# Designs tried in a protein design run: peptides against a protein of PDB entry 3ESW. Part 14

Target 1, 322 residues: chain A of PDB entry 3ESW
Amino acid sequence: NNIDFDSIAKMLLIKYKDFILSKFKKAAPVENIRFQNLVHTNQFAQGVLGQSQHLCTVYDNPSWHSIVLETLDLDLIYKNVDKEFAKDGHAEGENIYTDYLVKELLRYFKQDFFKWCNKPDCNHCGQNTSENMTPLGSQGPNGEESKFNCGTVEIYKCNRCGNITRFPRYNDPIKLLETRKGRCGEWCNLFTLILKSFGLDVRYVWNREDHVWCEYFSNFLNRWVHVDSCEQSFDQPYIYSINWNKKMSYCIAFGKDGVVDVSKRYILQNELPRDQIKEEDLKFLCQFITKRLRYSLNDDEIYQLACRDEQEQIELIRGKTQ

## One batch from the design tools (peptide; aimed at target 1 F19)

Design b1_p11_7_s3 (made by RFdiffusion4, then SolubleMPNN; from b1_p11_7, 6 letters changed)
Fold by OpenDDE base, seed 4:
Structure b1_p11_7_s3 (fold): chain B 322 residues (1-322), chain A 11 residues (1-11)
Amino acid sequence: as target 1 above (322 residues)
Amino acid sequence: DLELIKKLLES
């Protein structure tokens, strides 16, 4: 009996696809109950949900993309990308070009565009006066600051002139195109939008231990790549655990197509207790949110994303990002 | 707090 292995393989692929698609169907009542109970009883779960409601969708704004592209020095960026791309002997149209683009965007953003702000300069004394600034604390936004999704304003007093300088922590990335300064939150927020504006597949990574960064899906590398705008870092997920010797418990990636626990990519040593949620519940939560984000996608899109998810999970288990 | 991180990187 000539076993038509091709027919069997096709049948298995169809069955596998159907099986995968079945997981992304409308949530069962039991899953909804579990989800509702989890987010109402677990603060960490509620936090992840809240972040997903913002971070998974906010950057998919075509108007913002246009504003970003109009604001950046695209001529400089592409000139530098083309220069580096040509040096390495790559042909036009290769998927690797996007990696060069992201690397240049990291350079451009850190070196030419955005500024780190430990303390603001004094509004009265002018530039390079941050050394004279004493923190007085934080307060709520005023009426003007509130227009730009500002949750907190840091208040500083100038030791030289005695005037008060406000450092609003804006969450509106369009406002950040104007201010061009901030800390990891502002850096990551605007840089995530910048990457999205180039049509890239990007996730926002939240670390519980007060840091944030991006992941970019490289079509060349065929995986999610660590991207930290603050550090001008590309594909260096180890920098936190090894270089910084940072202790961490959770790293959660938020993208338009899903929420993923990426802790295994970044927490290589000095792991803090993961005591905020049961591992099974976190896995369930991320899967549940991911499922919701994919409800409007067609079967082919769902299947492709599921394949990508599986590959990522394998990578995370193997610890072989390198 | 990136200041803490910078201090850690400079140490």
Scores: peptide ipSAE 0.021, ipTM 0.603, DockQ to the pose 0.013
OpenDDE base, seeds 1, 2, 3, 5: peptide ipSAE 0.009, 0.008, 0.006, 0.020; ipTM 0.423, 0.445, 0.398, 0.572

Design b1_p11_7_s4 (made by RFdiffusion4, then SolubleMPNN; from b1_p11_7, 7 letters changed)
Fold by OpenDDE base, seed 5:
Structure b1_p11_7_s4 (fold): chain B 322 residues (1-322), chain A 11 residues (1-11)
Amino acid sequence: as target 1 above (322 residues)
Amino acid sequence: DLELIKKLLEE
C-alpha cells in the first residue's frame, strides 16, 4: 500500500490550520467567566488589561502619523539610511533596509531630536540651568496641561532665582513633538509612535521594575527585535539583565495584534519573584486579550499571526536571541 | 525612570 505521503501532509496542514483558527474563535462562556473573575480579583491582571486598552490601539492613528512625518527631518533620515544601505544592504536583500531605517531613527531621535530630562531648565534663567533646580514634589495638571493627557506635573524651584518651573509629564505624543524632552516614558511613547508612522510592526514593552522600551518586527531577521530609544539600542535585549544588572520580574509587550509575556527575552539573570499572578493565569490573560484584538481579522491574517506567535514562543524557549 | 536616571548619572 503506497502511502501517499503528499496527501497525508496536505491533510495534516489543513487540520493544523483548522486547529489554529479554532483557538481564535469567539471565547466560550467559561473563558469569559474566567477572564472577568481574573481581572476583578487580581490587581496585576487588571493593570495588564488597562494598559492593553490604551497601548494596543492608541498608536494606530493616521492623523498622528501624518503629523509625525511632517515634523521629522525625513530628508536627513532617508539620506542617512540610503548611505548605509548602499554600503552593505544590496547583498542582504531589500528587507534589511527597514533595519537600517530603525537604526537611523534611533540615532536621529537620540542625537538630533529628543532630549533626556532629569531636571528641567529654569524657565526664568534659560538653557543649561537644570543643575540649579530642586524638586519640590508633584501635583496634578493645570487647565492648560490637562489638554495634553497630563497625569502629573513635577515641580522644581530654582536655587538661583527662586522661581518655580513645572515639568508636566505629558502622555500625548503629539505634545512631545513640541516639548522634545522627557524620561523613559516620554521617550518610549513618542518613539513608538514614530516607528508606527513609518508603517512598522511595533510593540510597547512594559517592565514592572520601572522601565519601558519597544520591539520592532524585522522582516529581515524574521523576529521581534529589541529597540530602546533611550539607549539608541537595536537588538540588545541583554542590556538590562547583564549590563545594568537589573533585577526584573515581568516584561509585557503590547501591540495592535496581541499582548505577549516577553520576560524570557530580557530576564536572563537576577529574576525577581513572579508572585503577582499565577503563570497559567497570565498566559490565559495574554491569550484572551490577543484573541479579542484579532476578532476582526480574516482567517489568513489569523493564521499568519499565529505562525509568527509560535515562532516567537519557540525562540523564547530556546534562548536563540543572538 | 529611576533606574535609567541612575545609569545616566553614572556615565
Scores: peptide ipSAE 0.021, ipTM 0.573, DockQ to the pose 0.012
OpenDDE base, seeds 1, 2, 3, 4: peptide ipSAE 0.008, 0.008, 0.007, 0.018; ipTM 0.415, 0.430, 0.412, 0.551

Design b1_p11_8 (made by RFdiffusion4)
Pose (drawn by RFdiffusion4):
Structure b1_p11_8 (pose): chain A 322 residues (1-322), chain P 11 residues (1-11); non-standard residues A184 YCM
Amino acid sequence: as target 1 above (322 residues)
Amino acid sequence: LDLDYIIEKLL
């Protein structure tokens, strides 16, 4: 009995596909209650549910993608990307070009395109002039800025001239293309959209302890890569936990293809208690949403995606890539 | 994916 593994191996891969295609089916009403309910037991759940709605489908918008592309200096971007591919892009330029592009976009965005804003500059006094602004709080948007999905307008008084500069907080990323300023919040909103506009596979990563950033899929490194525009950072998920020494509890990724707990990638010391939701329930929550996010996908798509997800679980469960 | 990993999923 030379036991045939190649037979048994080829067989199973077949059986596994059925197991997978079954998993991403129906929404049998049994687990539906578990969902509709959990979203009332727990707000961390309603939190994730809400954000999934604002953040997964939203950046897939051709109208926007095109405007961003019109607006960006593609000649400049691609020139530099090409210049860096010139100084040899790995023996295997095996979709490495895509990585060089993301890196350059980070540079352009930071060094060139968008600007940080703690207090705003005075609208009437010069440009470099923010530290003589004392804030008078926040309030609703006026008629004009109401168009751009704004909730809060921070208003400031200039002690040198008396005029009031205002700093609307927009969510319409197309509006940010114009204003070209803000904090993680909008820096990240626009940068996610920018990444999506090059057709990259992109995600919005949300840290409960007030920071947001991106994840991009590198076909060259065939895994997700951490991208933080504010820090012009490429593959440095440790940056928060170690370099900054920031204490964190949860990290959640959002995208067109799914919602995934990516905590393990980032919260690699200074771990805070995860006391917000039964860990079993969180797994379920993401799975149900990811499953819901895929009813209209076909079998080949449902499967190839589920494998990428599994490759990711092993990466996170373990301590490393591969 | 590893074959042992797939066998564990099917069990």

Design b1_p11_8_s1 (made by RFdiffusion4, then SolubleMPNN; from b1_p11_8, 6 letters changed)
Fold by OpenDDE base, seed 4:
Structure b1_p11_8_s1 (fold): chain B 322 residues (1-322), chain A 11 residues (1-11)
Amino acid sequence: as target 1 above (322 residues)
Amino acid sequence: LSIEEIIKKLE
């Protein structure tokens, strides 16, 4: 019996596709009930949901992409990318070019474009006066600051002139193109938008222990790549656990196509208790949100994303990042 | 290897 292995393989592939697609159909009533109960009873779950409602969609704004591209020195960026790309002997059109682009964007953003702000400069005394600034606390935004999705304003007094300087923590990334300063939140927010503006697949990674960064999907490496704009870091997921000796419990990635627990990529040692939610409930939550984000996609898109998800899960289980 | 890539190699 010449087992037509090709026919069997095709049949298995069809059945596998059907099986995968079946998981992304509308949630059953029981899943909806479980989801509702989880987000109403678990604060961490509610937080993840709230973040997903913003972070998964906010960066998919074509108007913002245009503003970003008009604001950046694209000539400088592409000149540097082309220079490094040519130096390494790559041909135009290779998927690796996007990795060079992201690396240059990291350089450009940290070195030329954005500034780290521990304390603001005094508005009255001018540049390089942050050393004279004493924190007085935080307050709500004023009427002007509130226009730019500002949740908190840090207040500083100048020890030299006595004037008050406001450091609004803007969440509007377009306002950050103007202010060009901040901490990890502002850095990651604007840098996520920048990467998205180049048409890249990007996720925002939230760490519970007060840090945030990006992931970029490299078509060359065929995986999600750690990207930290604050550190000018590309593909160094170990920097937090190893280099910083940071203790962490949760790292959650938020993208247009899904929410993923990426803790295993970044928490290599010094793991804090994961006591905010049951592991099964977190997995369910991320899958449920991901399923909702994919409701408008066609079967081919859903299948391709599911294959990518499976590959990522295998990677995360194997601990074989670098 | 994706299942598709495995199938293509078996093909």
Scores: peptide ipSAE 0.011, ipTM 0.512, DockQ to the pose 0.097
OpenDDE base, seeds 1, 2, 3, 5: peptide ipSAE 0.010, 0.006, 0.005, 0.007; ipTM 0.516, 0.499, 0.399, 0.463

Design b1_p11_8_s2 (made by RFdiffusion4, then SolubleMPNN; from b1_p11_8, 7 letters changed)
Fold by OpenDDE base, seed 1:
Structure b1_p11_8_s2 (fold): chain B 322 residues (1-322), chain A 11 residues (1-11)
Amino acid sequence: as target 1 above (322 residues)
Amino acid sequence: LSIEEILKKLE
């Protein structure tokens, strides 16, 4: 009896697809109970859920994308991308163009568009006066600042003129297109929106130890790529653990299609205790949120994303990021 | 090897 191996292979593929799709069906009552218990009893889990409710969806705003594209110097950006692509891109294929685009956006954002702000300039004395500024503390937003999703305002006094300067920590990325200054939070927030505005697959990465960055899914590299706007960094996940010698416990990526623990990509040494949640519970939480984010997708989209997720998990386990 | 990679090799 000639075993039709091709038929068996096809049947196995169908069964495998069905098995994968079954994991993304509506949660069973027991899973809902586990989820509710976890987010009500574990503060870290509640924090991850709260962040997912904002970060996974906020950047999927077509009106914001239009405003971004109207604000950026697209002629300059594409001129530079085309110039770099013309050197090497033809040999590597068309998919590498998006990598050149992201690299140029990193350059443009840091060099031409946005500014790092440790201390603001004095509103009265003008530009390059931050050296004269003394921090007085932080307060809540006023009525005008509150319009732009501002939770905290840093207050500074000018040592030269004695006037008070306010530095609102805006969370509205459209306001950041106007102010064009901030720290890692403002940088990552606006840069995430910028990348999304070009139609790219982007995740916001939150590190518990007070840093944030992006990941971009490169079609050329066929993987998630580290992107840090503050550092003008592309595909350098090691910079925190190795270059900075930073101690870290958790890195969580938030995207429209899922929430993923990406700690293994970035925590290469000096790992801090992971004592905020049980590892099994964190895995469950991320999977549960991811499942909810994919409820509106069709079976083919779910399957494609599940295959991508599996490849990422293999990458994270094998340490083959470079 | 992922199950997917195994299955692709069987194809």
Scores: peptide ipSAE 0.015, ipTM 0.549, DockQ to the pose 0.134
OpenDDE base, seeds 2, 3, 4, 5: peptide ipSAE 0.006, 0.006, 0.011, 0.009; ipTM 0.512, 0.392, 0.533, 0.476

Design b1_p11_8_s3 (made by RFdiffusion4, then SolubleMPNN; from b1_p11_8, 7 letters changed)
Fold by OpenDDE base, seed 4:
Structure b1_p11_8_s3 (fold): chain B 322 residues (1-322), chain A 11 residues (1-11)
Amino acid sequence: as target 1 above (322 residues)
Amino acid sequence: MSIEEILEKLS
């Protein structure tokens, strides 16, 4: 009995593909009901949905990509990438070049391009006057600030001149290309767009405990890689739990192709109670949103993404992000 | 290894 193992393997592959694809078919009525009930009854679920509606799509803007690429010092960036790439003896065309690019973008962004803003400088006194600034609170945006997706404006008074300085918390990343300052939100927002502008697969990671960062899919490493623009950090998912001793409950990654609970990658110790949603409901929610994001993709794209998702889930279970 | 890569190696 010459078991045609090749034929069996092909049949198994076809059946497996069909099985995977079947999971990404249009949601059944019961799944829609479950989803609707979940987002209407669970605030955390509603929050995840709301974030997905923005973060999963906002960075896929070709006009923004063009503006970013026109704004960055590409000559400097590529000069530095090429220098480090050549120094390490890599040949052109290797997938590892993109990792060097991301590392240089981290350097460039933190060192040359963007500024951390604990307090703004006084608009009247000029540069390096933030030490003289006293917070007065926050208010809504004015008519000009509202044009740039500003949710809140922090108000500061200068102790030296008495003038008021406004620090609008802009969510428009194009405005951030002008302002060149912010905190973790502005940093991550603009840096996510920057990475996307280079055609990279990027996710925005939201941590419930007031931090945000990116993940980049490295074709060289064949996995999602932690990227924090604030920290100039590449592939250091442990920095929050171990280095900062940060307590965390949820880390959710938002990308064009899906929403993923990546908590296991980052929460290595000091885990806070995950009491905002049932684990099964969170899993369902992320899968449901992911499924919706993939509705327009072809079978091959869906299958490739599903394979990537499976590998990521295996990595997350094994804790092999060290 | 993807299941495809495994199947290709078994093939």
Scores: peptide ipSAE 0.011, ipTM 0.512, DockQ to the pose 0.101
OpenDDE base, seeds 1, 2, 3, 5: peptide ipSAE 0.010, 0.008, 0.005, 0.006; ipTM 0.558, 0.542, 0.388, 0.405; seed 1 fails the geometry check

Design b1_p11_8_s4 (made by RFdiffusion4, then SolubleMPNN; from b1_p11_8, 7 letters changed)
Fold by OpenDDE base, seed 1:
Structure b1_p11_8_s4 (fold): chain B 322 residues (1-322), chain A 11 residues (1-11)
Amino acid sequence: as target 1 above (322 residues)
Amino acid sequence: LSIEEILKKLS
């Protein structure tokens, strides 16, 4: 009897798909218990869960996307993208256009749109007066500032005029379109929204050691790509560990479709102790949250995302990022 | 190669 290898291969593929899909079915009671126990007993796990509840969904706001697109100089952006694409993009195919778009958005955001604010200018003395500003500390938001998801306001005194200037640390990215200034938190927050507004697959990456950045899923490169708006950096995951010689313990990516430990992409040397949670528990936590985020997706969407996840895990294990 | 890619090559 000639073994129909094609039929066997098809059956194996079906069984494999079913197996993958089975991982994304409703959590078993034992998994729910494990999850509840983990988030109640481990502070780091609770923090990851809390961040996921905000960061995974907040940027999926069509009203915000419209406001962003209405605020940006789209004519300038697309003019520059078209110019760069015309040089070499035709040889690489249409998918590379989106990479050029992200690179231009990085340029535009840093050079034309947003400002780094170590210290604010004096509200009374005007522009370029930050050198005269002395920090007095931080306080809670006033009634106006509280409208824009502000948890903390930094207070500065002008050494020249003696007046007080407030620097609210706004978490509302729409308010950041107005203020157009901040530190890494404000930069990453607004830039994540900007990328999402162009319909891109984007993750917010939180580093425990006080930095944040983005990842963009490039269809051209067929992988997640490091994107840092503060550094105008595209596909340079090594900049923290190598260029900055930064010591790091955890990098967690938060997106609409999942939560992923991406530490292996960015922590190339000088690894700090990973003592906040057991590795198996962190893996379980990220998988459990990811599963919940995908509950409304159909089997095809789940399968495609699971295949993407597998490729990313292979990449992270092999260290084949640049 | 993902298991899927292997299976696709066998099919």
Scores: peptide ipSAE 0.025, ipTM 0.607, DockQ to the pose 0.127
OpenDDE base, seeds 2, 3, 4, 5: peptide ipSAE 0.006, 0.019, 0.022, 0.006; ipTM 0.520, 0.592, 0.600, 0.491

## One batch from the design tools (peptide; aimed at target 1 L13)

Design b1_p12_1 (made by RFdiffusion4; failed a check: the pose's geometry)
Pose (drawn by RFdiffusion4):
Structure b1_p12_1 (pose): chain A 322 residues (1-322), chain P 12 residues (1-12); non-standard residues A184 YCM
Amino acid sequence: as target 1 above (322 residues)
Amino acid sequence: SLELENAIEAFS
């Protein structure tokens, strides 16, 4: 009995596909309650549910993608990307071009395109002039800025001239293309959209301890890559936990294809207690949403995606890539 | 193969 593995191996891969295609089916009402209910047992759940609704489908918008592309200096971007491909892009330029593009976009966005804003500059006094602004709090948007999905307008008084500069906080990323300023918040909103506009596979990563950033899929490194626009950073998920020494509890990724707990990628010391939700329930929560996010996908799509997810679990469960 | 290892684990 030379036991035939190649037979048994080829077999199973077949059986496994059925197991997978079964998993991403129905929404049998049994687990539906578990969902509709968990969203009431727990707010960390309602939190993730709410954000999944604001953040997964939103950046897939051709009308926006086009405007961003019109607006960005593509000639400049692609020139530099091409210049860096010139100084040899790996022996295998095997979709490495895509990585060089993301890196350059980070540069353009930071060095060139968008600008940080703690207190705003005075609207009437000069440009470099923010430290003579004392804030009078926040309030609702006026009629104009109400158009741009704004909740809070921080208002400031200029002690040197008396006028009041205001700093609306918008969520319409197309509005940000105009204003070209803000904090992680909007820096990240616009940068996610920018990444999506090049048709890249992109995600919004949310840290409960007040920071947001991106994840992009590098076909060259065939895994997700951490992208943080504020820090013009490419593949440095440790940046928060180690370099900054920031204490963190949870990290959640959002995208058109799913919602995934990516904590393990980032919270690699200074771990805070994860005391917000039964870990079993969180796994369920993401799975149910990811499953929901895919009813309209076909079998080949449902499967290829589930494998990428699995590849990711092993990456996180373990300590490394591959 | 990673896919095969996952299949074996899924049915074990």

Design b1_p12_1_s1 (made by RFdiffusion4, then SolubleMPNN; from b1_p12_1 with N6L E9K; failed a check: the pose's geometry)
Amino acid sequence: SLELELAIKAFS

Design b1_p12_1_s2 (made by RFdiffusion4, then SolubleMPNN; from b1_p12_1 with N6L I8L E9K; failed a check: the pose's geometry)
Amino acid sequence: SLELELALKAFS

Design b1_p12_1_s3 (made by RFdiffusion4, then SolubleMPNN; from b1_p12_1 with N6L I8F E9K; failed a check: the pose's geometry)
Amino acid sequence: SLELELAFKAFS

Design b1_p12_1_s4 (made by RFdiffusion4, then SolubleMPNN; from b1_p12_1, 6 letters changed)
Fold by OpenDDE base, seed 2:
Structure b1_p12_1_s4 (fold): chain B 322 residues (1-322), chain A 12 residues (1-12)
Amino acid sequence: as target 1 above (322 residues)
Amino acid sequence: DLLLKLALEKFS
């Protein structure tokens, strides 16, 4: 009896695929109840849900992508990418070219396009006057500022001329293409949109301890890659824990296809307690939201994403990209 | 199949 091992292997693969797909079917009533109870009883869970409702979908706007591409100096960007790609003598693998593109976008964004704004310049005195600005506090947006999804406006008084300058904290990334200034929030917001505009798989990473950055899925590296526009950083997840000695508790990645606890990638020194939610509940929450985000996907898309998810989980456990 | 391979590696 020649056991056709190849046929058995194929059948096992089919059954395994079906098993994986079964996990992404519509949530059972018990899971819905658990989810509802969790978000109603746990403030951290409610926050993660609220962020997911915005961050997972807001950047998937073709109109915004067009505006971004029309605003950027694409000729300069691609010239620089081509130049760096040519130096490393890589065979024309489209996959590694994208890594060079992201690196150039980091350079371009920080060096040529966007500005860090600790304090605004005085609207009356002009450029390079931020040193003369004294914070007076924050207030709500006015009618004009409110058009651009402004949550808060920081108010500054010029010590030289006495005039008030408003620094609206815009959340509209299209407005940020105009203003071209901000802090980590504005940087990450617009840079996430920029990366998405090039058709890249991107996640927005929220750190509870007041920082935000991106992850990009590198087809060349076959993994999620740390990307921080503020730091012009590519694949340096250690910079926060090691270089900054930053204390952190949670890092949550938000993408169109999922919500993932990526804390293990960035929190290399476990300096802050994870006491905001039970680990099992956080895992459940992220999985549940991820499942919802994938409801419209076909079986092949779901399966491919499940492969990526499992690979990432293995990476996060092993601490090394294999 | 990558996922099956990874799954097997995880349980091994």
Scores: peptide ipSAE 0.043, ipTM 0.762, DockQ to the pose 0.367
OpenDDE base, seeds 1, 3, 4, 5: peptide ipSAE 0.009, 0.010, 0.010, 0.025; ipTM 0.517, 0.523, 0.425, 0.670; seed 1 fails the geometry check

Design b1_p12_2 (made by RFdiffusion4)
Pose (drawn by RFdiffusion4):
Structure b1_p12_2 (pose): chain A 322 residues (1-322), chain P 12 residues (1-12); non-standard residues A184 YCM
Amino acid sequence: as target 1 above (322 residues)
Amino acid sequence: NLDELILEKLLE
């Protein structure tokens, strides 16, 4: 009995596909209650649910993608990307071009395109002039800035001239293309959209302890890559936990294809207690949403995606890539 | 290998 593995191996891969295609089916009402309910037992759940709604579908918008592309200096971007491909892009330029592009976009965005704003500059006094602004709090948007999905307008008084500069906080990323300033918040909103506008596979990563950033899929490294625009950073998920020494509890990724707990990638010391939701319930929560996010996908899509997800679980469960 | 990992999972 030379036991035939190649037979048994080829078989199983077949059986596995059925297991997978079954998993991403229906929404049998049994687990539906578990969902509709959990979102009332727990707010961390309603939190994730709400954000999934604001953040997964939103950046897939051709109208926007085009405007961003019109607006960005593509000649400049692609020139530099091409210049860096020139100084030899790996023996296998095997979709490595895509990585060089993301890196250059980070540079352009930071060094060139968008600017940070703690207190705003005075609108009437010069440009470099923020530290003579004392804030008078926040309030609702006026009629104009109400158009751009704004909730809070921080207002400031200029002690040198008396005028009041205001700093609306917008969520319409197309508006940010104009204003070209802000904090992680909008830096990240616009940068996610920018990444999506090159048709990249992109995600919004949310840290409960007040920071947001991106994840991009590198076909060259065939895994997700951490991208943080504020820090012009490429593949440095440790940056928060170690370099900054920031304490963190949870990290959640959002995208068209799904919602995934990516904590393990980032919270690699200074771990805070994860005391917000039964870990079993969180796994369920993401799975149900990811499943919901895919009813309209076909079998080949449902499967290829589920494998990428699995590849990711092993990466996180373990301590490394591959 | 991805196929090998899927096979290990099914054997479990």

Design b1_p12_2_s1 (made by RFdiffusion4, then SolubleMPNN; from b1_p12_2, 6 letters changed)
Fold by OpenDDE base, seed 3:
Parts: C-alpha cells; sequence; structure tokens
Structure b1_p12_2_s1 (fold): chain B 322 residues (1-322), chain A 12 residues (1-12)
C-alpha cells in the first residue's frame, strides 16, 4: 500500500489550520474573567492594556498617512532607494525593496528630517544654543500645547539671555512633523507613523527601562526586523544588551494585529528581574489582547497571522534571527 | 509554503 504522503500532508495541514483557527474563536467566559481580574489586580497588566488601546490602533489613520507622505521628500527617498536597490542587480526579488526603503527612511529621518533634543535651543538666541539652557523643571501644557496631546512641558532658562524656552513633549505625531525634534519617544512615535504611512507592517516596541523602538515585518526576510530610528539601526536587536550593555526586563511589541512579548529578541544579557507579572499571566494577557485585535478578521487573515506568530515564537525560542 | 516552513521548524 503506497502511503500517499502528499495526501497525508494535505490532511495534516487542514487539521492544523482548523486547530489554529480554533484558538482565535471568541474568548470563553472564563478567559474574560481571567483577563478582567488580571488587569484590575496587576498594574503592569493594566499598563500593557492601556498601551495596547493606544499603540495598536493610533497609527492606522489614513488621514495621518496622507499628511506624512505630503511632508516627506518622497522624491529624494525613492531616488536613494532605487539607487541602492539597483546596485544589487534586482536579483533578490521585489520583496527586498521594502528593506531598502526602511533603511533609507532610517537614514532620511535621522540625517535629513528629525533632530535629537536633549535640551531645546533658546527661542531667542536661535540655533545651537542648547548648551546655554538650564532646566527649571516640568509643567502641564498651556492651552495651545494641549491641542497636540501634550502631557508634559519641560521648561528651560537661557543662561545668556534669561528667556524661558518651553519644550513640550508632544504625543501627537502630526505635530512632530512640524517640530522635527524630540527624544526616543518622539522619534519612535513619528517614525512608527512614517513606516505605517508606507503601508508596512510595523510594531511599536516598549521597553520598561525607558527606551522605545520599532519592528518592521520584512517580507523578504520573512520575520520581524528590529528598527531603531534614533540609532539608524536595521536588524540589530543586540545593540541594547551588547553594545549599550543595557539592563532590561521587558520589551513588549504593540501592533494592529497583536501584542507580543519580544524580550527574548533584545534581552541577550544583563536581564533584570521579571517580577512585574507572572510569565504565564503576561503570555495570557498578550494572547488575549491579540485575539481581541483579530476578532474582525476572516479565517484566512487569522491563519496567516497565526503562522507569523508561530514563526516568531520559534525564532524567539531559538534566539537566532534567521 | 509558510505552512511547510512552520511544520519543518516545529519538527526540528
Amino acid sequence: as target 1 above (322 residues)
Amino acid sequence: SLEDEIIKKLLE
């Protein structure tokens, strides 16, 4: 009896698909209770939920995408992408073009578009005067600043002219297109929107130890790729743990299709205690939020995303980028 | 296929 291995393989794939889809069915009452209890009793869980409610959806705004694309020098960007892509002879296929695009966007954003702001320049003395600025503290936004989702305004006094300069910490990424300056929060916020505006699959990665970056899903590499706009870094997840010798406990990725603990990708050494939540509860939380984010998707979309999830989990377990 | 790759990786 010639075992039709192809038929068996097809049958197994069908059963596997059905099994995967079964995990994304509407949450059972017990899961809802567990979720509610977790977010009400665990502050870290509440924080992750709060972040997910914003970060998973805020960047999916077509009007913002249009404003971004109108603001960027697209001619320069695509000229540079085309130039770099042409050097490699197109041998690697069309999917690699997006990797070149992201690399150019990293270059463009850091070199041509956005500025790091440790201290603001003096509004009166002009450019390159940040060295003369003394921090006076922080205050709430004024009536104008409050229009742009500003939670905090840093106040500085110029040692040269004595004038006060306000550095509002805007969370509105459209306002950041105007201000063109900030720290890691502003950089990552606007850069996440920029990547999303090109139709890319992007996640916002929150690190508990006061850093933030992006991940881009490369169709060429068929995985999530580390992207840090502050560092002009592409596919260098090791930079924090190894190059910076940074101690970290949690890295959580927030995207439109899910919330994922990506700590294993970035925490390669100097791991801090993960004592904010039980590992099983964090896993449950991320899965539960992810499931909710996918409730409106069809079976094929759910299945494709679940396949990505499984590939990522395998990658994270192996500790090797493929 | 993506499925084949996943299966392969799960069976390694």
Scores: peptide ipSAE 0.019, ipTM 0.576, DockQ to the pose 0.366
OpenDDE base, seeds 1, 2, 4, 5: peptide ipSAE 0.021, 0.015, 0.017, 0.013; ipTM 0.562, 0.565, 0.540, 0.444; seeds 1, 5 fail the geometry check

